Peptides against a protein of PDB entry 7UQJ. Designs and how they scored, part 181

Target 1, 160 residues: chain A of PDB entry 7UQJ
Amino acid sequence: PELYQNFNITPPRGVLFHGPPGTGKTLMARALAASCSSDERKITFFMRKGADILSKWVGEAERQLRLLFEEAKKHQPSIIFFDEIDGLAPVRSSKQEQIHASIVSTLLALMDGMDNRGQVIVIGATNRPDAVDPALRRPGRFDREFYFPLPDVKARFKIL

## One batch from the design tools (peptide; made by RFdiffusion4, then SolubleMPNN)

Design b2_p19_7_s3 (from b2_p19_7, 6 letters changed)
Fold by OpenDDE base, seed 1:
Structure b2_p19_7_s3 (fold): chain B 160 residues (1-160), chain C 160 residues (1-160), chain D 160 residues (1-160), chain A 19 residues (1-19)
Amino acid sequence: as target 1 above (160 residues)
Amino acid sequence: as target 1 above (160 residues)
Amino acid sequence: as target 1 above (160 residues)
Amino acid sequence: LEEELLQRARAFLEEFGLL
């Protein structure tokens, strides 16, 4: 926290965890939630699944996203983790596309509406970064990307 | 590794984790993924869900399985973990049965096609071992089974 | 355990873990399963999802619940964890309501039928405590509720 | 539990010749 304040650097609002399934994206998000919850600084961890936002909240998905971000803002410092965020991506069926487009638009607006001074980090996890709407990957949104390589590629990254 | 080489024993290619839900099958797979990512030997861990193979990849499930096994082969040593592998089991509806039969046939062929020299282990987790196609449980496939007992049964197994 | 025996206090049969998604309800249930599984006394941990009880066991959900409670009773001390227990809540469609009502009635009867001397604890986790049937929240059922605050609220609760 | 799981995971990896 202090480092971002001292350097006048806008803290990243969104982080995209991407990589093949089973590379530990969801585990890392949980480990981050656990490790960041030290006794002195309890970080608020929210977890949602992209598919659950669509299926469980038909017609209320936008409101549930708003409530989630408001709750995360109320409970700062916080992490919002969207597991399988590609599940918010439009599946190429026209009627789902409109609902998905609305949900994505709401998520965009919520990420844009986070004040730079808020200690809310949004983590999206996906196995398909290319299926995530490019608008979500723009600066001020999911502007940092962490590739979760297959452990073989994790071996390569430690050798460099 | 050396023990299997010295005894000319074909290392098991497939392991079935079975037992009641919540007994830690998926947790063990995650612990395996974490331990595989330890400093000296980085084992590549892949995770898929049986239901996701059917739902997310309609018409491409076979290709996705092939790509998964090719990637696992490219990234040796590797573990492929199929969570809820009973989700690949034919649900008794005729049109799903043909798609399931094709996916299971592809998985059988991929497990059979693994070279004996490959360091690829396939772990299937299920709550319903009896719902897993018996063809998957044959030698050279899921030929080892690990029962994840309920913790009370884990107490019994330490007493014997 | 000893404290409840010594005070002739009927041990709580049910605990509701409620709070926003990702607050660690599922993690705490797993950690409880872990911590209670000391080397000397292994506690049997069962995990089910509310949605899986409905979807995987259409027409057998009641029987599966009975078997689960019988198994938990056979394997004492035990914890039954229902993740997403609000998934047993009636979705506002009439035909699902009857099936849900039957499943909830069965769960009520099973919780009521647990002998006070049994070392079986039922933990329900929900993101929507208000969607859980109030009948489940009565004394002798889910009579204890643990709010899993967002970790910011966890900071507040340590300051009081 | 993480240590016990990691130990069991190591034992599994050793048994399967991955360690």
Scores: peptide ipSAE 0.036, ipTM 0.265, DockQ to the pose 0.433
Fold by OpenDDE base, seed 4:
Structure b2_p19_7_s3 (fold): chain B 160 residues (1-160), chain C 160 residues (1-160), chain D 160 residues (1-160), chain A 19 residues (1-19)
Amino acid sequence: as target 1 above (160 residues)
Amino acid sequence: as target 1 above (160 residues)
Amino acid sequence: as target 1 above (160 residues)
Amino acid sequence: LEEELLQRARAFLEEFGLL
């Protein structure tokens, strides 16, 4: 937050972490949640799984998303991390996925409804950026993408 | 276990880890499971998400909790870690959450049914201690609370 | 892949990580996905929870497993990691679990249908190897088992 | 591992102006 305020850079509303699974997307999100909190500025980090929102809350997923964003706003500065966001917002392929279409539409509306002055960042993690609804990857949503490559064998053995 | 045996301290039946998300509650629970097990005394660490038990096992969640506690007892010394325990045992606010009320009642009965001589510790992690059913926070249940502050960036680097 | 190619060892189709929960099975699977990928050969690592496939996709779990294996094949070299695989493939105990029987049968068929020349490794993690359907532990499926003991307290503090 | 992850996370937060 301070760095973006100091540089007059509008903080990205959404960041997409993509790359092979186990590349550390969820771990980086947790480390981000950790690093975002200084003694003076505690950032609240919300973690949800895409497929958890879809399956746990059949017919309530939209309400749970709204409540999540309201709570993130109430506890700002905050990070909302969606792990497996492709499970929340699969590519609109079949007309039969009206439930998915409603959840995606709600997530889009919630991201669009975030004031740029709000200290709420949304991070989506996916192993399949192409399986994420393209509407989420538009400017003002998940407009920043971070590739998590598989670290080279030697590089990852140095990290463990 | 050994530390509590040596000090004649009745091991807490339940420990509530609370604090902002990403503060390392889940990591600390895993580290505790590691730190309490020696070559001679292997601690079995059961990990479940609150919202996973609720959604995955609609109508079976009570049975899954019973099976989890039976298995933890069978594999003692053990730690049962509930991540996002507020998702399992939300505050009893609405009469409509009969399913939640049954699961909470089952969890309460399972915690109350643990003999203090049993080497089973239950750890609940939540970002919202006030969203956890107060009945779980009573003596003989989650009666120890550990606040996971957002570590100052410098303080967290010293703990890791 | 390269290590198995260099030793003329047929890569195991399936590896079962078993041991007490929190012993690092999921961490090791992620570390293995790292350790097998170089800058030139990025391994795609798919992570799923057994109970997530069962509960999220009631009646679609078979299709989701097929899609997962097709995508792993499309993005080879790949690792498919099933966390809590005992939740996907519980021991066939009751005649009433026809849904479980279908999912298990689909997973068996998908593992049997993997060409040994395919650079797709399946890793299952469980806390209860005896709760995994014995049909999955047969040769050509999860035929390698790795026990994750609880690391001694001192050994685990040296690894962190 | 956790220190290196936190350094990478901090570097990420710095790079992405989250710090």
Scores: peptide ipSAE 0.040, ipTM 0.249, DockQ to the pose 0.403; fails the geometry check
Fold by OpenDDE base, seed 3:
Structure b2_p19_7_s3 (fold): chain B 160 residues (1-160), chain C 160 residues (1-160), chain D 160 residues (1-160), chain A 19 residues (1-19)
Amino acid sequence: as target 1 above (160 residues)
Amino acid sequence: as target 1 above (160 residues)
Amino acid sequence: as target 1 above (160 residues)
Amino acid sequence: LEEELLQRARAFLEEFGLL
């Protein structure tokens, strides 16, 4: 709640964190998970890597996505963080394997099927927003985008 | 420029960052990218994981390396950061699959093919420098090595 | 030694770091490695990702685990850190592929086969301790569990 | 360099308010 207020952000269903690798996308996703947790109401944080869903669940990736969303729904409030979501939902091409198209379609359906009153936030992190299927970036899905710039030279000189 | 001056380092073509996992190798690579970026001349930072190149690009890894180096050359000044480079370029063994030998050979050729006047720095990060093909550690390739020690206990007790 | 004394922990063979992603599990594993390193006695830190062992070593994962433990034993004192260990050792299900069951069995045997006098600590990090095979959580294996809570809202409000 | 990396990690953790 408060973090969304501080950023003047209406709580989105889907947030795309994009920017160069290690600009703090995963850190921010975790920061959101804690900021929305109270002592009484812990946010359940689900993390998956897009490439790992494809590789670990060959032939079952769709079912695993469904199970993940059901588990997140059961453990509300929850955050589903997809790291490297461009690995899960690459841009649809005429050469896109039917399997990848099916996984993306399942993710689209799961994003669309989230009840507006549900306390499930989906965060996708990518280094390349243009490599994410544009259908995922439509309203009601990953419709909020947070750019994680490379920390300014000055900020990094404070770290170096 | 300045960071290389601060370390008394002639800008190498290839820098091997080695040391235990998360001793700041990736952070330093990004800090180098930021410190050498100006408002007018941003360094383009390309990051790849060695294992991801092997797994995501099975049968096309060589082509993807070539494309990466061409893209880095096109977007000069640039840094190519290979995280987990020991996963990309394991030590050549008699049991090394012909595919892995081919990928290493492509990387060697790309490192050798970098014009001395090019503003492309290649940073490899590894936890095991001895697991990296010694051919990559030769002059004109990853010929500078930076050890990232585990930060001292005392300094971690200040972080923890 | 000292960090184990500070936590009143008898040095376990296996430590399970569990908690939300990036609550500092990897940082702590590295902090332990540094805290037990002296100038004379450097701890060798081995890091593997559970998912990467499965994906990179398809058909050889067992052998690679054996080699990892032998290398860790040879380079004592050492820490073996398995990041995302739930990816290596998922809960045994009736649908668990025979390959995964074999890898888990190898890890169990390696954990059991560690001599009590050996200076090899195994750290597993997971976001879901319940997704780790309970056999790995038995005494003499990952029998110590450290919960990494989401840093308090107040700590994260200083971050955000 | 260890103190510096740890000051850097601390500054990283402080900038990222994990400290």
Scores: peptide ipSAE 0.021, ipTM 0.290, DockQ to the pose 0.075

Design b2_p19_7_s3 (from b2_p19_7, 6 letters changed)
Fold by OpenDDE base, seed 2:
Structure b2_p19_7_s3 (fold): chain B 160 residues (1-160), chain C 160 residues (1-160), chain D 160 residues (1-160), chain A 19 residues (1-19)
Amino acid sequence: as target 1 above (160 residues)
Amino acid sequence: as target 1 above (160 residues)
Amino acid sequence: as target 1 above (160 residues)
Amino acid sequence: LEEELLQRARAFLEEFGLL
């Protein structure tokens, strides 16, 4: 947050962390929240699982997303981390239940509705970036992608 | 292996990686697998999810665990990593199906049956160490615990 | 910076963050800049992409590098982060255009010309450490390498 | 961050006698 303000850089609203499972996408998000929180400015970290939003909040998922974004906005600077975001916003299929389409549309609207002055970063983590709706990967949404590839063994041994 | 032999230390058979979700337990295990396979010493890395062993192998989970440990023994030095091990071996409840109790008992027997001369390390990762059967946390099993805390910002400033 | 002074350690001038794409090298560099900035000492963070230096500044890349290092020196303590540094300083090939050789030579000279008393850290991020000119990986340049395996980020954040 | 992961991985591997 301060870094972006100090450098006149518009903070990306959304970052997609993608890569195989256990490649530490979730951990990066937590680590960011930690590292950007100084003693004076604690970053509030909100974690949600994509599948949990769908399964726990049948018919209320849109409301829960709105509440999450409002809470994140209230507690700026903040990070919203969606683990397994492909569970929340899968690629649009002709077989998508209207419920999933509504949730995706709500998430899109919430990401679009974030003011650029807002110190809210949204991080989506997925093992399957191609299983995330391309609409989420557009500019102003998850417009930055961080690939999380399998650890290369040989490169570790050079530091070890 | 050589370090333990050189220091007359019995290598721990089992390590519990515990800490909040996205604290990088799985990635540490992959990091270990990676860092263990130097050009001279390839450590074989076996990854399983606790929930996958229960769901994919209904009635065969005990056999699959035995095969996994035999394969790990055959391919020494080796690491067996159980992701979400609390799914495989939850705390014994009066409501536990006999199947879960049998799987836990098999895992206990396999860990106890590992020769201390064996270069097989078992790593269990959990977000809930208190949800892992205490029998697995006894000496000769998951007797070492590595806490994966939330990244503390203050600890970072001390290394930079 | 202060830590290196406090521990009588000569601060490395250059750190190579290497690892597969999107392993959070860029994010780590940002997190470093944020974490090393206490309330009393704000670290200035300069980010450049290797490919951008080549593509945007045809014939002026050397001048832009000089300006960047002068600005970083002026705003000490500072971090210069080169994302995709393999794009800026690829391994010397007999087919390298003289332009790339000049840019590499300029970067080498700038890194060599940093006084050890200067609180300027240069971080290069690459997905291909073996694609970075070995001359950059020599002592007094990118002499420390951090492999960015796929992130366990918490364990990452203790280096920070 | 990664060097500590790697150092922790190393220290772990050393501590577990895999290094």
Scores: peptide ipSAE 0.036, ipTM 0.379, DockQ to the pose 0.324; fails the geometry check

Design b2_p19_7_s4 (from b2_p19_7, 6 letters changed)
Fold by OpenDDE base, seed 5:
Structure b2_p19_7_s4 (fold): chain B 160 residues (1-160), chain C 160 residues (1-160), chain D 160 residues (1-160), chain A 19 residues (1-19)
Amino acid sequence: as target 1 above (160 residues)
Amino acid sequence: as target 1 above (160 residues)
Amino acid sequence: as target 1 above (160 residues)
Amino acid sequence: LEEELLELAREFLKEYGLL
């Protein structure tokens, strides 16, 4: 928070972790959660699975997203991690349009409604960035993307 | 691989990774594949999900397992990684006995049929080691088990 | 575990962790599992999500619960952690009554059937204690409740 | 692996101004 405030830089709202299964996206999110949970660091970490929001909350997924973002805003600085976000916000495909479109629309509105001054970061993880609705990958939403390659012996984590 | 060859130790045929979701089981399997691969010695890494073998190949799961082990043997040194192996080899329960018993029986036979000279390692990952058929956890099969804890409280303090 | 044995106190069968998301309920459950596990005394930690039991096991959720409790009893001392237990045992609402009532009834019976001498602890975590069926919050079930306030570091340490 | 992930997590949090 402090760095962006000090430099008048708008912090990124959304970060997309993408790459093959088992490249450490979820593990990185857990490491972030562990990092956030130190005695001096009061970052609230929220974890959700995309498919869990659809399956657990049939007809209430939008409300659960709203509550999640309200809670993240209330407990800022905070991180919202969506694992398997392609399960929540699939590309608009002809057969399941209505339910998915509504949830995606709600997520878009919630990400757009985050004031740039808010200390809420949203992290989405997917194995398939092309399966995520392109509307989520626009500026002011998931506008930063981190590719998690397969571990090659030489090419570990230059996420910097 | 080299360590076991150098010491004339029969490498374990099967390794069970167990622990909570997102503790790095799949990442560790990939990191092992990468670390064992040099420019001169590429390890072939096969990844399958237990439930995918059941769901994608209704009636062909046994054949797909045979093909996988044949392919792994052909491309040795190789690692076969079964993610969510509890989805492939559930504990023998009375109502779904026939299909699961057949697949488990095939996997048992394939693991037993691996020559001790073969450079094929099988890694099973599960969140529920006790949901895996105990027959798979016997010597010559998944005879080594690694528990993946969550990143401990110690990890939180080293991030300060 | 040792504290309850040393003081001849019947260990609680069920503990409900409740409080806002990100207050460390899941983290505390894991820290408890880790802290109670020594080289001499391995505690088996079972984690389930409430809604995963409903969604992954349509028509088999009851059987999966039975298996889980049998397994926990077999591997005692053990902890069963139900994350998002409100997803498993929602308050009896008019529209989904039958399926949820059956699973809740099964969980009630399993918790009631735990002998007080068994070294099986059940931990339920929820963000909404009022969304958990009150029958689960009765003596001999989730009879102890721990409120996880917003992260004052002090509150996390007083649960030990 | 855990230490490297934790270091990356720290760098990530610094980059995002959360540290």
Scores: peptide ipSAE 0.029, ipTM 0.330, DockQ to the pose 0.460; fails the geometry check
Fold by OpenDDE base, seed 4:
Parts: structure tokens; C-alpha cells; sequence
Structure b2_p19_7_s4 (fold): chain B 160 residues (1-160), chain C 160 residues (1-160), chain D 160 residues (1-160), chain A 19 residues (1-19)
């Protein structure tokens, strides 16, 4: 609540963290999960890798996404963090088959089906924002983007 | 040695870390591996994701588990950490039955085949202890469970 | 620049980090990426797991490797880190032959195709250097090897 | 170690305006 208030972040349905690898996108998502947990309001933080959903669940990825969102809804307030979301939702113009299209379509439907009153935030992290399906970057989905620049040498030493 | 002595932990064959996501299960498993290593007694820490073993090694997961346990035995004292072990060993009643059943059966046999005198500890982490095959939670397998509650805001800051 | 100068590392096309699990191979790869980034010269750090490339992209692993190297070249200076590279490039004599052989052949071609003037460094990490395809360990590929011994207790505590 | 990682995470959060 207070952290989201401080950022004037009308809690978006989706936030895209983008920037070079090792810029702390995953760390920030965890820190957000930590800081959004108050004594009275414990936020449940779900972490998935985009490419893990594709490969671990070949033919079941859509079901696993549905189960993930159902569980996040059951355990609200919650954060769903997708690391490497470009692996889950590659640009549709890439000839990669019906499987990716179905997973992307399922994720789009799940993002669209989140009630604005639900305390479920979806964070996607990518090193390649341009490799993410543009349909995910539309309003009501990943409609906020946070750029994670390469920290300076001193800042990057601190993150390891 | 001393940490296991301090916890009065008769070194279990298996320890199940369970609790909400982002409660530090993976961090604790790493910290245990670090703290149980001494100058004289270097612990080898193997990390695998349960769902990675299923998907990365479709049809070879059983062999990869065998190789992992053989390597852990060669490099003892060792810790094998399975992150998301519910992904590796879902409850047998879930219709993903045959492939999962063979992997679960292999993991069960490997857990049972660990001599109590072997310095190999297996740690499984899950967000859903009830989604883990009950056969893994039996005595001589994952017979100790550690609940990782959602740390308070102050404690959760400490784990990131 | 300076860290590579300090190690007298003629920037190899490929560096193999090998040693027991949890010896800080992944941490060191990230630390190298961090320390070689300056304000003026931001290094882009790509991380992939070897087994993730095999399983996540069954039938597309070769394309994903090509895309990864193209992106690393676009965002140079860059580091490509392959964690568990033995999972990506198992020894050719293991009967998982044809699929692995194509991926290995693609990785070999990509390593060979890197211009020595390109600021792309490839780091492979493995717990089993002997399980890595010997063709990857040849000059002009992973021609430098760094052994990560089990750090002493005090050093290992600092890395977690 | 938790405290050093924490200070780092806090500094990171501060540096990125998240704290």
C-alpha cells in the first residue's frame, strides 16, 4: 500500500522491468515483494521464468499459467514476477508456432481477466523489451515500464 | 558438523523447506551449505529446480537424478537442493501421471538408497508442501519439514 | 578493461569456469560483468543455463543461440554466461547424440564466428569439465579454464 | 550476511527511488 502510494503507482495490472542483464530486475521484484509485505498485509510473491513455463510445461504451459493466476488470486495481495518474459511471450511475427501463440493468448486473457480491484500485480522482467509481444505492452496489461540501467561499477559491485 | 550438532539434527536424509514464495528457502539452503563448510570439511552444494529436471530432461530426468546423486556421493559431504520440488514430484493423483511417476519413483529409490552414513543431505524447497508427493514426506526421505513463514517487513528486508 | 588487464586475460573468446557446485562460478561471472562495466563502458551481461537452452527451446535451441550471440554482438561490449554448460554441450559420445550434436555444432560455429575484435566474452560454468564436449575446450573457443575450489568457510559466508 | 545484502538491497532501492 504505502510503497505503491509513494510511487503514485495506481497499481498497474502489469509492470515491465527492462534493461541489461544483471541490472537488478529480479532483485527489485523481490525487494518490492519484501517491502510491500507489512505486518498486517503480507504480500505473496510468485516467481516464474518465462522460458521455464514454455519448456517445463510443453503442452501444459497454459494450464500452469491459469493455476498460477488462480493461486495469486487466492493468496492476494500478491505479486507474480515473470523473469525473462521475452522467453514466454516472444514477438508474434517470429515464426515460432502455435504453442507460443496459445501461451501468449492465455497470458493476455489472464492479464485482461484480472479485476482492477484484485490485489494482484504482475511484473515481467526482460533484457529485450522489443522481443516482448507488443500485445502484452498495451494498456491494461504491462502498461508501465521501468528501465533498469547498467549501474556504475561501484553500484554493480554492491549488487553481487 | 557443529551446525548440525547445534540443531540437534540427526542429519536427515531429506529436509523439506516449505512456505510462501520469497521467504528465503533458497537463500537458507545456500546459507546452510556455506555455514556447514569448514576448512577441513568442504560441503559441495548441488542446486536443481524440480521443474527444470522434468522439462530439461524429458525422458532423461531419471538418469539426470541418478547422475546427480552419484556426483553428490562422489563429492561428499554434499547438499542436494531441489528448488520447486513440487514441480519434480507432484502428488501422484495428478494425471500428469506416467512421466512424473517414473521421476518420483527414481527420486524415492535414490532417497532410500542413501546410506545413513553417507554425508549427503537432500533439501527440497516448495511453496506447496501439499503438492509434494506424500511418499517423499515419509520417514527416511523428506522426514523433516521447516516452515518458512512470511518474514516481517524487517526480516524480509534482511533476506534480500 | 582494467580487470581484464589485471588478470592478464587476453580477452579469450571463451572462459570455462569449473569447480564444485556453489563455489561462486555464477557469482564470479556476474562480478566480472560488474567490474568491467564503467560509466563510459557499460557491459551487457547475458545469462543462460545450458540445460535451459536445450529444454526450453527443443528444436529452436540453435536459433536461440544465434539470436543470443547476435544480441550480444549488437550490445557489445558484452558477456555471455552459460551456467551448467555441460547441460548444453554434453560429450558427443553420450547417445543423446543428434539434438545435442546440432546445438553443440551451432555453439561451436558461433564461438568460431566471433571476430577477435568483437567485445563479446563467453563464459561457461560447469561442475563437470569432463562432461563438456572437448570440441568446446579447443583453442579459439573455451581455451581458458578457471578452477573454482571450494572456498574456505569465511569466503563462502561472504558470497551468500 | 543478511544485513550486508539488506543494506545493498536498501541502497539499491534508494538509488532507484523505490525507498
Amino acid sequence: as target 1 above (160 residues)
Amino acid sequence: as target 1 above (160 residues)
Amino acid sequence: as target 1 above (160 residues)
Amino acid sequence: LEEELLELAREFLKEYGLL
Scores: peptide ipSAE 0.022, ipTM 0.231, DockQ to the pose 0.079; fails the geometry check
Fold by OpenDDE base, seed 1:
Structure b2_p19_7_s4 (fold): chain B 160 residues (1-160), chain C 160 residues (1-160), chain D 160 residues (1-160), chain A 19 residues (1-19)
Amino acid sequence: as target 1 above (160 residues)
Amino acid sequence: as target 1 above (160 residues)
Amino acid sequence: as target 1 above (160 residues)
Amino acid sequence: LEEELLELAREFLKEYGLL
């Protein structure tokens, strides 16, 4: 928040954390939710798994996404973290594809419907950025991407 | 790599990381992939979850395993990490048992088919080593096992 | 253990770790199992995922829970850690609700059936404490709750 | 990272009177 205010940078609506599993994407999303909470401004952190949106909310996934974004807006400043967001990506089965396409379409509309002045950040984490619908990776959605390298590549970043 | 080179020890084809969940098995597999990557030799790290092989690739799991091993061979030196490899273990349901048995049989054949000169290491992680098919734990497959103790047992190992 | 002995406090039968996912609930349950293991008294740590109890043990989940508690009692002092215990919470589907209700009822009975003198601690971890059946949160069950804040809230606790 | 997480876990355990 303060970093974006100080530099007149419009906060990204969506950030994609990608990289191999157990590189600390979830930990970093949490650390970000944390570091963005000041004493004066507690950030509300919402977390969902992509697979849970499909399996737990069969027939209500779209409604649950809408409710999640409304709740996040009500409790702003807030972070919505979607872990395993590639779990919203269609598996190559026709009937699942239709359900996934509808859920992704709802997520697109919800991300597009966020006002730039809203203090809601959406973080998606995936191990398979190429399995995330390219429509989610467009400007105004997940328009920033952070690669979570393997620990060696993290060790390399400390040597530069 | 260097440790195995210095001691003239043939690198194990498969290593089983076992221990309770969140003991850092995945992190260690990554740190190993990392520490084995030198500036001159980047290791390619592949990661799959055992449950994903079953659920995402129904009817193609065997083909996806073959493609994974071919890709790992193409990008050698490489590490294939199977997280939750006990997710390939049959649940006591007859139809799932047949699918699992076929997938496990394919994995066995792929591990046996790795040339000793191949720079492909397979790491399996499980919370239930006894649920991993004993055939996977034979010499030339997951022939090394590392127990990931709880953090206190890690503290104990520093006192011996 | 020693703290509860020194203060004549009956050890809680159940502790609920709640907070966003990847805040280290699983790691803390492990660190607890660890820190409670002395050189003289090794604690046996059992871990199950709520979703695994449902998916892997269809029709045997209740029996597996009973066996788990018997094994934990046999290997006392012990910790039973249920990760994602909200995975035992009914999804709003009638048939799953009945299966979940039966599993939850079995877990309630098992927690109530633990003698106060038993050295078995049950830790539940969830991202959704409100999705955990309120009956599990009653005295003599998960009667202690620990919130796992985001890492910044952890940083805040160091400033207080 | 495991040691830091373990220290953090130990500190948290101490803070909650579990250590």
Scores: peptide ipSAE 0.000, ipTM 0.264, DockQ to the pose 0.116

Design b2_p19_7_s4 (from b2_p19_7, 6 letters changed)
Fold by OpenDDE base, seed 2:
Structure b2_p19_7_s4 (fold): chain B 160 residues (1-160), chain C 160 residues (1-160), chain D 160 residues (1-160), chain A 19 residues (1-19)
Amino acid sequence: as target 1 above (160 residues)
Amino acid sequence: as target 1 above (160 residues)
Amino acid sequence: as target 1 above (160 residues)
Amino acid sequence: LEEELLELAREFLKEYGLL
């Protein structure tokens, strides 16, 4: 969050953190949230797991997403972090029930409905960016992507 | 990695990385694995998710754990990283099926059966250390614990 | 920290974290410091910026480094983290004033003077490992290096 | 340390365009 302000850049509504599991996507999102809060400006950090939204809230996932975005807007500046977002918004071409398509559509509408003046940033983390619905990766949504590579096996290996 | 040697501490066979989700447990484990190999000494890094071992290998989870430890021993020096280890080895007091108790018993036996001369390190990551079977947290197993605090303002304050 | 002991490796006195700016070097150093402190064994973390030691302490930088290492030794187990260490220890072949050469020499002497029994670890972070004096990268100093790769330059450039 | 960690993570984040 502070980066955009520090770089005088308009914050993207959505940032996709992608890379192999355990590359620090979620750590970075939390560090982001912590770092952007000063004593003068606390940032509210919301974390959800994509699979948890589908499994725990069968039939209410849309409502829970709406509530999350409302709460984030109420407590702005805020970060919404979706861990394993490929679990929440899998590719539409997947043989998925209409329920998943509706959740994706709700998330799209919530991201599209965020005013650029809203101090709400959405960070999605995935191990499989290609498993995320391409509609989420369009401008005004997760239009910015950070690859978290496996930090070089060789370079890490020089320290042991 | 380096800190323990600088502290003249006997290497634990097992290290528990615990802390809230996205505190960098998995990143650290990967960073550690990578840092511990030099050009002269490559470490083999094995990563497994606790939930994946239970869900993908119903009835074979014990065999898969044995194979993993054999492969790690064959490719030593090696690191075995269990992400979400609370999914693999939940507290025995949970009303869980005998299958989970048997997997825990197999993991305990594999950790106990590691020779201290074996260049195999096991790293478990959990968001809920209290959900991990206390038997895994005993000496000779996950006897060392790293807390990954929320990169919350207070916990970082103690490191500076 | 734990990993070096676990791998039966002699602790390097110094670890160089290198890679482009924002790759997680500093975050990792801090997470290392946090993770190595248990309730039973608190680690004291000291952080300094290389440029700050040069700019804020003109004429006292050597004394400040000595004090820092003494304090770290007094509060062992401890970590000293130098962010932007290329600012503190630039290549000797650079047309730099004798002052910088003396600071580098002091840092070298402090790292050489650490007993292996001293529970003091030094982590340097740099965006330019080739700008760090090669003398610091020798055995017994920053003899181990972690590369923090850019997550996809294009992807970062899109978020900026 | 937290302020400095926060500051470093801010600087890290500032430097990477994420903040």
Scores: peptide ipSAE 0.007, ipTM 0.346, DockQ to the pose 0.176; fails the geometry check

